# Peptides against a protein of PDB entry 4A54, part 19

Target 1, 94 residues: chain A of PDB entry 4A54
Amino acid sequence: MSVADFYGSNVEVLLNNDSKARGVITNFDSSNSILQLRLANDSTKSIVTKDIKDLRILPKNEIMPKNGTKSPSTNSTKLKSAETYSSKNKWSMD

## One batch from the design tools (peptide; made by RFdiffusion4, then SolubleMPNN)

Design b1_p12_2_s3 (from b1_p12_2, 8 letters changed)
Fold by OpenDDE base, seed 1:
Structure b1_p12_2_s3 (fold): chain B 94 residues (1-94), chain A 12 residues (1-12)
Amino acid sequence: as target 1 above (94 residues)
Amino acid sequence: DELEKKLKEALK
């Protein structure tokens, strides 16, 4: 299994300095051993894997405390299927 | 957790 299989997963990373980072896995550079997380504020954090002491995968339903920035409610814009009313232009041949 | 273990292994 590759790290790419976990893209989109929300994780909490414990670093060797005992600090924690929480975010969504967006990328992994295997050549440089760098894990990229997208944080709650939409910023990115790059973490060298050697600095990781431990990690956990958070359940999908765990509401990350969004700082009050209005998560754009994915207004499921119900793409109202444009009923192309075929206006039958009844060309009245007079 | 098995998935966490797999992720940790993948990160090595």
Scores: peptide ipSAE 0.633, ipTM 0.919, DockQ to the pose 0.727
Fold by OpenDDE base, seed 4:
Structure b1_p12_2_s3 (fold): chain B 94 residues (1-94), chain A 12 residues (1-12)
Amino acid sequence: as target 1 above (94 residues)
Amino acid sequence: DELEKKLKEALK
C-alpha cells in the first residue's frame, strides 16, 4: 500500500520534538521523504518522515477543530446581475 | 489500527 492511498485522510502526526500537527494528507514526496499536510487554516505543512514519532488516522466524522480561520468573508460581491434591460424600442409601425 | 500500521509502513 502506498501513501497515495491515504490522500485525503485526516491525520494527527506526533513529531520527535513532541509537537503535534493535524491535517489532511495532500502529497508525499518519496524521494525526499516529505509528507505534506493541509492544515485547518488551509496552510500547508511539510513534514520530513524522519521527524515523525507517531501518527493516527482521524475518523472522517471528527471535525478537525477549525481554528477560527475567519471564513474569508466571502464578500459575496453580489454579482450585480447586469440586468441588461434591453429597452426593446417598440417601433410602433402605424 | 491496521490502516495506521499500513500508513506508517508506507512512510518508511
Scores: peptide ipSAE 0.633, ipTM 0.919, DockQ to the pose 0.693
Fold by OpenDDE base, seed 2:
Structure b1_p12_2_s3 (fold): chain B 94 residues (1-94), chain A 12 residues (1-12)
Amino acid sequence: as target 1 above (94 residues)
Amino acid sequence: DELEKKLKEALK
């Protein structure tokens, strides 16, 4: 399976510095090992894969921790719940 | 999660 099979998926990425990025997968540069996420404000965040500690795919029915609202659909092109934040709480991949 | 595992593998 390729990363392209997950384009449009809403994901939460835990980085090595324990910060988190949340967004929709829009592209993957295999040559440079860069994962591209579209954020809630339609900006793009590029993440080097070596900086990724863990990753999870967000279900459309998951309640967002801060907003108390359900996450948009996994394949949404515009994700209102996409964000970048830092958390001290333990987070594990399912 | 199986899909998450596959994605992580694809990112290697």
Scores: peptide ipSAE 0.621, ipTM 0.918, DockQ to the pose 0.717
Fold by OpenDDE base, seed 3:
Structure b1_p12_2_s3 (fold): chain B 94 residues (1-94), chain A 12 residues (1-12)
Amino acid sequence: as target 1 above (94 residues)
Amino acid sequence: DELEKKLKEALK
């Protein structure tokens, strides 16, 4: 079985420095021993396999917190409907 | 997990 069989899997990687990374496996460079993860913020992290202390495969249902791009609240500038004051100038031509 | 074991083996 190859690492490619796990592309798209969500994993938690524990590094030798006790830091953790969570992401989806997107690529593996076997020549350089580099595992590539896509993180929740859509950035990419490259991890050298020798720096991996432990790895866990996360269940599919764990919602990777997509950093919800706060949809820019379209400040719907309520275009205040210019009340067209129809000034009926009744020019009475006498 | 068996799958986790297989992934660790594939990363060697």
Scores: peptide ipSAE 0.637, ipTM 0.920, DockQ to the pose 0.558

Design b1_p12_2_s4 (from b1_p12_2, 8 letters changed)
Fold by OpenDDE base, seed 3:
Order: C-alpha cells, then sequence, then structure tokens
Structure b1_p12_2_s4 (fold): chain B 94 residues (1-94), chain A 12 residues (1-12)
C-alpha cells in the first residue's frame, strides 16, 4: 500500500516537538520523505516524515475547522412590510 | 486502526 492510497484523507500529525498539524493529505514526495498537507485555511504545510512522532486518521465527519470565512452577514434587509395604507379616497361626486 | 497502521508503514 502506498501513501497515494490515502490522498484526500484528513489526518492529525503529532510532531517530535509536540506540536500538532491537521490537514488533508495532498501529496507525498518519497524521494525527499516529505508529506504535504492542506490546512483548514487552504495553505499548504510540508512535513518531513522523520519529524512525525505519531499520526491518526480523522473520521470523515469531523468538520475541518473551516477558517470562518465570515459568511457574508446576510444583511437581513428587514423588508419593512410596506403597510399599504389603503387611503380610501372617498370621491364624493355630488 | 488498521488503516492508520498501513499509512504509518507507507510513510517509512
Amino acid sequence: as target 1 above (94 residues)
Amino acid sequence: DELEKLLKEALK
């Protein structure tokens, strides 16, 4: 089995310095032993495999923290219900 | 997890 079989998998990598990285596996350079992850902010992180202390595969349902692109606040334009005041113009034709 | 084990082996 090759690393390519895991492309698209969401993983958490524990590094030797006890830092953690979470991302989707996008590439592996076998010649240089470099694992490439796409992070939640769409940036790319390259990790040398010798620096990996541990790795786990995250379940598909774990919402990668989307960098909260502030969903454009739908300015709910309060459609002020134009109260159509039906002014009954009483045309009294006398 | 078996898949995790396979990935670790593939990274060696």
Scores: peptide ipSAE 0.602, ipTM 0.911, DockQ to the pose 0.589
Fold by OpenDDE base, seed 1:
Structure b1_p12_2_s4 (fold): chain B 94 residues (1-94), chain A 12 residues (1-12)
Amino acid sequence: as target 1 above (94 residues)
Amino acid sequence: DELEKLLKEALK
């Protein structure tokens, strides 16, 4: 399994200095060992993996405390499969 | 958590 399999997951990272960061995994640079998180304020934090003491994956339903910025409602735009009903124009040959 | 373990291993 690769880190890419966890893109979009919300995680809490405990660093070696005992500070914590919470965000969504958006990228991982394997060459430089850098994990990128998108934070609640839409900023990006880059973390060197060697500085990670521990991490946990947060459940999707955990309502991050809404600081008042409306989390863009993932309007699951139900891509209504446009059933292109090919209306068979029955060409009535009169 | 097994998924957390897998993620930790993937980050090494």
Scores: peptide ipSAE 0.599, ipTM 0.911, DockQ to the pose 0.762
Fold by OpenDDE base, seed 4:
Structure b1_p12_2_s4 (fold): chain B 94 residues (1-94), chain A 12 residues (1-12)
Amino acid sequence: as target 1 above (94 residues)
Amino acid sequence: DELEKLLKEALK
C-alpha cells in the first residue's frame, strides 16, 4: 500500500516535539520523505516523516476543528480545493 | 487501527 492511497484522508499527526497537526493528506514526497497536509485554513504544512511520532486517521464525519493554528506562511502553492475524497476506495480490509 | 498501521508503514 502507498501513501497515495490515503490522499484526501483527514489525519492528526503527532510530532516528536509533541505538537499536533491536523489536515488532509494532499501529497507525499517519497524522495525527501515529506508528507504534505492541507490545514483547515487552506494552508499547506510539510512534515518530514522522521519528525512524526504518531498519527491517526480521522473519521470523515469528524469536524476538523478550525484550529487557527498559525499556518506557517510557506509559499501558498494554491493547493486546489481538496475535492471531497468521495472516491470510496473500498480497501477491503479483510 | 489497521489503516493507520498501513499508513505508518507506507511513511517509513
Scores: peptide ipSAE 0.592, ipTM 0.910, DockQ to the pose 0.686
Fold by OpenDDE base, seed 2:
Structure b1_p12_2_s4 (fold): chain B 94 residues (1-94), chain A 12 residues (1-12)
Amino acid sequence: as target 1 above (94 residues)
Amino acid sequence: DELEKLLKEALK
């Protein structure tokens, strides 16, 4: 399995500094270990793989970034702005 | 989650 198989997936990334980023996977630079996410405001965030503490794939019914992959869910909501936050709450992985 | 596991492995 390659990262390219996950292009278009909406993910939430927990970084080593305990901040979180949410976006759609658009690219992966394997040479430099850089994951690119399209954020809700349609900007791009580059994340170095070594800075990733954990990651989850968001279900289709969750809020998607603007211009993200359309889900068949009629209740899909697109975010208006990029979402990056810091939380002390428990991180759960599936 | 199996897909998350596969993605994590792919990112290594």
Scores: peptide ipSAE 0.590, ipTM 0.910, DockQ to the pose 0.728; fails the geometry check

Design b1_p12_3_s1 (from b1_p12_3, 5 letters changed)
Fold by OpenDDE base, seed 4:
Structure b1_p12_3_s1 (fold): chain B 94 residues (1-94), chain A 12 residues (1-12)
Amino acid sequence: as target 1 above (94 residues)
Amino acid sequence: DKLTEELKKALE
């Protein structure tokens, strides 16, 4: 994958504790192995990569939830309860 | 980890 596939891209992260986070990749700290996401509420979340089970790069046409804040994605909708995890844009630690 | 290595590679 290229840099363009990460920075500014919408992603869904599945953590080892089975929690999920969605956001735009804003930074990756290679020294500390930290992935930074901008969330729908414009807050930032730092995730240690060792805590990541799976990561999915969302297509640009996929709707991203927004909480009334600025998002790089022009589309805003509620999260669907059931989404198929596409293996094509999926990174799995398993 | 594998993800870190691939991210590092992609960002090079």
Scores: peptide ipSAE 0.202, ipTM 0.776, DockQ to the pose 0.298
Fold by OpenDDE base, seed 2:
Structure b1_p12_3_s1 (fold): chain B 94 residues (1-94), chain A 12 residues (1-12)
Amino acid sequence: as target 1 above (94 residues)
Amino acid sequence: DKLTEELKKALE
C-alpha cells in the first residue's frame, strides 16, 4: 500500500469519549502520533491516536465529506490492518 | 500504541 492509497481514505473514528469523527485522512504526524482528518465542511480535525478507540474505513455507499475522495474501487488497496472496505471493517487500538 | 504503529507502517 502506498501513502497515496492511504491518504484520501474515508474513515470514521470512534474516540474514547464515545464521540465520532468522520473525514478523509489527510495527514499523519508520526512524531506526535496525530491523525488529521478533513471534515465535510473542509475544516481539519487533529486527533491524538491515544484518544482513538476504533477506526473504520467507510464504504462507498456511506455519506462522504464534500471534498472527500472515493474509496479505492479495488480490494487490493487496504490498510495493513484492514482487509476490505466494509461497513464491518474496524481497526481498533488495543 | 498499536494503531500508531500500524499507521506508521502504512505511511512508510
Scores: peptide ipSAE 0.182, ipTM 0.766, DockQ to the pose 0.205
Fold by OpenDDE base, seed 1:
Structure b1_p12_3_s1 (fold): chain B 94 residues (1-94), chain A 12 residues (1-12)
Amino acid sequence: as target 1 above (94 residues)
Amino acid sequence: DKLTEELKKALE
C-alpha cells in the first residue's frame, strides 16, 4: 500500500458518532494521528483517526457534487509528440 | 488504532 493510494484520493469517512465526511486526503500527521481532508467547498477538515469507524476510497469517476467552482481542468496538455516525419529524400538516381 | 497503523506503514 503506497502513499499514492491515499493522498489525492476521494474518501468517505464514517465517524464513531455515525456522521460522515467526504473529501480528498491532503495530509496525514503521523505524530498526532490526524487525517486532513479537503472538502467539496475547498475547506479543510482535520479528523483524529481514533474517531474513524470506517474509511473507504471512492472511485475516481464518482462525481462528488462539486459546488459550481470549476475544478481546475487539469488541462492534460496532450504533449503532441512531434512526429518529426523525416521526409526521406528519395534520391532520384538519374 | 488499526487505521493509523496502516497509514503510518504507507507513509514509511
Scores: peptide ipSAE 0.182, ipTM 0.767, DockQ to the pose 0.221
Fold by OpenDDE base, seed 3:
Structure b1_p12_3_s1 (fold): chain B 94 residues (1-94), chain A 12 residues (1-12)
Amino acid sequence: as target 1 above (94 residues)
Amino acid sequence: DKLTEELKKALE
């Protein structure tokens, strides 16, 4: 997988407490295992990966309304993996 | 964890 598969993509994160967060991946801190999302209101949310139950990349046809500044545009192409854009779990935690 | 490993691979 490439950086383009994640950065700039809209994702849905299911947390261990069954709450959901939707946003664009803007950063990943590999040292601390922290995923950063930009939310619809242009705020940022940092999520520790151990708190994630599941993550999936949303289809491009699924709109994420945004308020505030425009999110960065990426030159990423659509992912080829149907699994990634499906309602199926893309990543399950150990 | 699995997600961290996938993200690391993508960021390489």
Scores: peptide ipSAE 0.195, ipTM 0.772, DockQ to the pose 0.258

Design b1_p12_3_s2 (from b1_p12_3, 6 letters changed)
Fold by OpenDDE base, seed 2:
Structure b1_p12_3_s2 (fold): chain B 94 residues (1-94), chain A 12 residues (1-12)
Amino acid sequence: as target 1 above (94 residues)
Amino acid sequence: DELTKQLKEALS
């Protein structure tokens, strides 16, 4: 299995300096051993694998503190389909 | 978990 199989996964990385980073895996440079994460603020962080003390894949349901990009509340304007009451044209047969 | 283990192995 390759790191590429995990692209798009949300991970928490614990570094050797005890700092933490959370982000989505966007790239891996195998030649230089550099893991690239997209952070919640849309910035990119490059991490050398030797600096990683531990990591875990976060469950998909764990709401990354999204910067409140308000998911556009699709105001589902419930277009109340005005039931056009088909006025029964009562064709009065005379 | 197993996926985390596999990722760690892939990064090594």
Scores: peptide ipSAE 0.650, ipTM 0.922, DockQ to the pose 0.745
Fold by OpenDDE base, seed 1:
Structure b1_p12_3_s2 (fold): chain B 94 residues (1-94), chain A 12 residues (1-12)
Amino acid sequence: as target 1 above (94 residues)
Amino acid sequence: DELTKQLKEALS
């Protein structure tokens, strides 16, 4: 199995300096041992594999918090139930 | 998990 089989996977990477990075695997340079991640802000981070202390694949169901995609606030527009005012046309017979 | 293990192996 190659790293290319994991392109598009969300991963969390723990670096040797104890910092963490989360992103989608977009590329791997095997010659230079560089893993490329697309981060939540759509920027790209290149990580040398020797700097990786640990990593894990994140479940697909974890919504990567896209910075700035306002989840459309489903403003539950309370559909004001149009009270159909049955205007009783009181036909006042004069 | 197994997928993580396989990825680690591929990165080694």
Scores: peptide ipSAE 0.649, ipTM 0.922, DockQ to the pose 0.696
Fold by OpenDDE base, seed 3:
Structure b1_p12_3_s2 (fold): chain B 94 residues (1-94), chain A 12 residues (1-12)
Amino acid sequence: as target 1 above (94 residues)
Amino acid sequence: DELTKQLKEALS
């Protein structure tokens, strides 16, 4: 398995200096051991793998807070389960 | 998380 299999994954990276970075994996330079993340502000951060203390993949549903752009409120339209009214067809035999 | 483990292995 390669790092490329995880492109597009949202990750939290803990660095050796105890700082944290969150972003989407966009690229990996295997020759220089550099992981590239796209941050919430659409900037790119390059991290040398030797500086990584720990990392985790974040669940897809955790919306990274984009600074200032109103995340389109996915109006969770409550799909009202259309209760199929079983219309009792009262067959009136005349 | 198994996926996290696999990513760590790929970075190693």
Scores: peptide ipSAE 0.649, ipTM 0.922, DockQ to the pose 0.837
Fold by OpenDDE base, seed 4:
Structure b1_p12_3_s2 (fold): chain B 94 residues (1-94), chain A 12 residues (1-12)
Amino acid sequence: as target 1 above (94 residues)
Amino acid sequence: DELTKQLKEALS
């Protein structure tokens, strides 16, 4: 499978600095190893894959959290309340 | 889950 097969999927990304980002995969630059996410505020954030510690695909019914807000939870989705998410992560490109 | 695993593999 390629990353393109996952375009449109909601993902939670755990970064090496232990911060988290949530967004929809919109693009992947394989040459530069850059994953692009559309965030809850409709901005696009580029993440260098080397900065990713872990990730998971979120259920389709899970709403992306906005900056400063708690992650929305549904009855079908159990998310840990202690998780913090940042939509304002500053990233440097390689 | 399996999909997450596949995505991780695709990103590697």
Scores: peptide ipSAE 0.642, ipTM 0.921, DockQ to the pose 0.750

Design b1_p12_3_s3 (from b1_p12_3, 6 letters changed)
Fold by OpenDDE base, seed 5:
Structure b1_p12_3_s3 (fold): chain B 94 residues (1-94), chain A 12 residues (1-12)
Amino acid sequence: as target 1 above (94 residues)
Amino acid sequence: DELTKKLKEALK
């Protein structure tokens, strides 16, 4: 079985420096021993396999970090603070 | 898991 068989798999990689990376396997350079991950922010991280301390494939049911679908920028409609003009009702005491 | 094991082997 080759690494290519795992393309598209979501993995968590623990590096030798104790940092973690999570992403989808997009490529593997066998010549240079470089694993490429697409991260949640759509950036790509290249990891030298020698720097990998541990790795696990994440189950499909784990909420893949939702590619933050840009929540439609709810145009913060500046709710114009309705200046409640307290109209001083001049109660004319007759 | 087995799949992870296979991936680890493939990365060697």
Scores: peptide ipSAE 0.655, ipTM 0.925, DockQ to the pose 0.606
Fold by OpenDDE base, seed 1:
Structure b1_p12_3_s3 (fold): chain B 94 residues (1-94), chain A 12 residues (1-12)
Amino acid sequence: as target 1 above (94 residues)
Amino acid sequence: DELTKKLKEALK
């Protein structure tokens, strides 16, 4: 299984310095061993894997404490496929 | 959990 299979997963990372980071996995650089997280404020954090003491995947339903910034409700605007009903103007040949 | 374990292995 590749790290790419976990893109979009929300994780909590415990670093060797006992600090913690929470974010969504957005990228992994295997050549440099760098894990990239998108944080709650939409900033990115790059973590060298050797600095990771522990990590866990957070359940999707764990409401991260909403800092009061209204998480933009991804109103999935259901792009109503405008069915362009091509009204075939039946030209009545009189 | 198992999924976390798999991620840890993938990061090695």
Scores: peptide ipSAE 0.650, ipTM 0.924, DockQ to the pose 0.754
Fold by OpenDDE base, seed 2:
Structure b1_p12_3_s3 (fold): chain B 94 residues (1-94), chain A 12 residues (1-12)
Amino acid sequence: as target 1 above (94 residues)
Amino acid sequence: DELTKKLKEALK
């Protein structure tokens, strides 16, 4: 599979600096290894993949960017706000 | 989960 297969998916990204970003995957630059997320405020965040410690695809029941696209699931749901935050709290990956 | 795993592989 390619990253393009996940365009429109809402993800939470844990960065190497322990900050977190949440947004919808809008693009991936394979040449430069840059993942682009659309955030809740419709701005974009570009993340170099080497800076990603971990990530997960968020299920429908979790907070998603308001202007996010439909999830790969058959269910249409109202999206919530994306966020970028710093947290030292335990974070588990699926 | 499986989808997350696939995404991680695609990002390599």
Scores: peptide ipSAE 0.634, ipTM 0.924, DockQ to the pose 0.639
Fold by OpenDDE base, seed 3:
Structure b1_p12_3_s3 (fold): chain B 94 residues (1-94), chain A 12 residues (1-12)
Amino acid sequence: as target 1 above (94 residues)
Amino acid sequence: DELTKKLKEALK
């Protein structure tokens, strides 16, 4: 079984410096032993396998923290109800 | 997890 069989899997990687990275496996360079992850912010992180202390595959149901692209707050332009002031021009024709 | 074990082996 190759690393390519796991492309698209969401993983948590514990590094030797005790930092953690979470992302989707997008590529593996076998010649240089570099694992590439796509992070929640759509950036890429390259990790040398020798720096990996531990890793685990996350279950599919764990909500990848979507960087909440702030849905553009639709500025509800308050449709100012144009109060049609019907000024009754009473033209009294004498 | 068995899948995690397989991935670890593939990364060696």
Scores: peptide ipSAE 0.657, ipTM 0.925, DockQ to the pose 0.605

Design b1_p12_3_s4 (from b1_p12_3, 6 letters changed)
Fold by OpenDDE base, seed 1:
Structure b1_p12_3_s4 (fold): chain B 94 residues (1-94), chain A 12 residues (1-12)
Amino acid sequence: as target 1 above (94 residues)
Amino acid sequence: DKLTEELKKALS
């Protein structure tokens, strides 16, 4: 498996300085060991792999908020909690 | 996550 197989994947990178970067893998320079990410603001960040402390793949369903792309409104269908109208049957004892 | 491990391996 090559790094190219991960192009387009959303990742979170933890750096040795404890800073974090999130973005889409757009390129990897194997000669220089540089990982390129496209960030949420559509800028690019180059990270030297030796500076990476940890990396995780983000779930595909996590919409990285692109600046200006209308986040598909996850219509949070407000599950209207069925208010169980407890009809207090007022037992009129006449 | 298998994908994460493979990526870490590829980046090592």
Scores: peptide ipSAE 0.253, ipTM 0.797, DockQ to the pose 0.743
Fold by OpenDDE base, seed 5:
Structure b1_p12_3_s4 (fold): chain B 94 residues (1-94), chain A 12 residues (1-12)
Amino acid sequence: as target 1 above (94 residues)
Amino acid sequence: DKLTEELKKALS
């Protein structure tokens, strides 16, 4: 089986620096040992195979997060720091 | 999976 048999497959690549890349395999340069991925933003990333720590094929049904899915704006609900209102109850001694 | 292993072999 050649690498070309995997062209068009969605993959997740874990690099030696612990970074991850996800994309479609578009090319492999055997002479230079470079795997080319098309990323979700349609850019191309070239990865030297020696820098690959791990690789997995993504199932076809996994909707690659289209870049356009707005990451749910985690409304950074400003965790209002619960101002510990230490209400000093001034006990008025009458 | 099998495909991943074959890809790894092809990339090695």
Scores: peptide ipSAE 0.271, ipTM 0.805, DockQ to the pose 0.580
Fold by OpenDDE base, seed 2:
Structure b1_p12_3_s4 (fold): chain B 94 residues (1-94), chain A 12 residues (1-12)
Amino acid sequence: as target 1 above (94 residues)
Amino acid sequence: DKLTEELKKALS
């Protein structure tokens, strides 16, 4: 399995200095052992693999907070269930 | 995670 098989995957990288980076794998330079990530701000970060302490693949459903993609505010329009006021039509029997 | 381990192997 090659690193290219993981292109487009969201990852969290823990570096040896205990800093963290989150981004999408966009490239890997095998000659220089450099992993390239696209960050949430659309900037690119190059990480030397020797500086990586740990790596995890983020679930596809974890929307990396891209600043700009408005998570569709599911306006949970709380459909206030219109309480059907059962107006009891009091059929007054005369 | 198997995928993470494979990625680590590919990066090593």
Scores: peptide ipSAE 0.267, ipTM 0.804, DockQ to the pose 0.721
Fold by OpenDDE base, seed 4:
Structure b1_p12_3_s4 (fold): chain B 94 residues (1-94), chain A 12 residues (1-12)
Amino acid sequence: as target 1 above (94 residues)
Amino acid sequence: DKLTEELKKALS
């Protein structure tokens, strides 16, 4: 099974610094070991896989709250606010 | 779950 088989899946990533990121897998760079996520605000986050402590696949019914789209009022169980990893660390790929 | 474990393997 390849990482490409998970493209489009919603995931929660726990990083080594105990920060969390939630998003849709959009790409994986195998050469640089970088996982790319699309976040709820439609921004993209790149995560170095060595910095990943843990990962879980979210159920398909857990619609990522897109900013502005009325998530249908399905009884979203209070998924505790994934602390959106602050956008400040623009990892500039060298 | 199984998918999570397979993803972890693929990322390792």
Scores: peptide ipSAE 0.269, ipTM 0.803, DockQ to the pose 0.638

Design b1_p12_4_s2 (from b1_p12_4, 6 letters changed)
Fold by OpenDDE base, seed 3:
Structure b1_p12_4_s2 (fold): chain B 94 residues (1-94), chain A 12 residues (1-12)
Amino acid sequence: as target 1 above (94 residues)
Amino acid sequence: KELEELLKKALE
């Protein structure tokens, strides 16, 4: 399973400082371990993966974090986002 | 954490 399989997925990230970020995965820099999210205001946020406490994949029917334009989705990847979200709504300490 | 592991866990 590659990180690229999740490009276009809407995710909620819980950081080590207990702040949350919600956005669509647009890129991952494996060399520097940096996850890039597109936020609801069309800005981008870069997150160092070591600062991530937990991550959830949100269901497809939730509000996409992009104003005015539909976010690109991967046509080839089927994600169990809805099932995972409903079953694991609480953050876990992994 | 490794992002790949986080994403894998998010699907479980």
Scores: peptide ipSAE 0.530, ipTM 0.895, DockQ to the pose 0.137
Fold by OpenDDE base, seed 5:
Structure b1_p12_4_s2 (fold): chain B 94 residues (1-94), chain A 12 residues (1-12)
Amino acid sequence: as target 1 above (94 residues)
Amino acid sequence: KELEELLKKALE
C-alpha cells in the first residue's frame, strides 16, 4: 500500500502545534516527506510529515463543505454556456 | 512519523 493509493481522500491532519488541517490529498513528495492537501478554499497546503501528530481519513458521507467539486456523478457536463454578453457597442451617432 | 504508517493507522 502506497501513499498514492490515498490520493483524492479527504483527511483531517492534526499537527504537532495542535493546529488542524482538512483537505484532499493531492500529492506526496516522498523525498522530502511533504504531504500536499487541497483545502476547502481551493488553496494548497504543504505539510511536512514529521509535523503530523495524527491523521484521520474522513468518511465519504461526511458533508464537508465541499466547495463544488462535483462528485463524478453522470457526465452532465452542463456546459455553462459562457453567455458572452456581446456588449453591442450601440454607437449612438449624434 | 512515516506517512504510510499514519495512513495505515487511519484505516484501522
Scores: peptide ipSAE 0.547, ipTM 0.897, DockQ to the pose 0.170
Fold by OpenDDE base, seed 2:
Structure b1_p12_4_s2 (fold): chain B 94 residues (1-94), chain A 12 residues (1-12)
Amino acid sequence: as target 1 above (94 residues)
Amino acid sequence: KELEELLKKALE
């Protein structure tokens, strides 16, 4: 399991100064130990991992207060049940 | 703390 497996995950980060940051993991710089989060306002926050006290992965259903980015309307394309009109080819053997 | 350790702990 690598850090890259968590890219796109929503997380809450508790910092050593007791401040909190919430965002999506967009990148991790291993050389500098910097975690990059995309915040609700679409800004990017860089956090030094040494400053992280705790980290929580938020469940996918937890609607982070998205500023008005419309949850992708899952256009539930109602899969119109293709009524398989089994056109019974009535082979009328007349 | 190593980020990997934090992530592992978060999965527990």
Scores: peptide ipSAE 0.550, ipTM 0.897, DockQ to the pose 0.198
Fold by OpenDDE base, seed 4:
Structure b1_p12_4_s2 (fold): chain B 94 residues (1-94), chain A 12 residues (1-12)
Amino acid sequence: as target 1 above (94 residues)
Amino acid sequence: KELEELLKKALE
């Protein structure tokens, strides 16, 4: 199992200085031992793995407090249900 | 600490 298998996972990282960071794993630099996280504010944080005390993988269902990522305004383009008014031409057979 | 070890421990 490689670190790449965890790309896209939400994690909480506890650092040696007792600070915490939460984000999605976006990259890992094995040469420099640097873990990259995308944070809730869409910024990136690089963490040297030697500074990590503990790591927790968060379940997909835990709503990470998305700082106001504007939910893409689902411009609910009202799919105008093309009411295909099939004008049934009532061919009156007389 | 190796990140792989931390990830493995997190799965346990």
Scores: peptide ipSAE 0.551, ipTM 0.897, DockQ to the pose 0.182

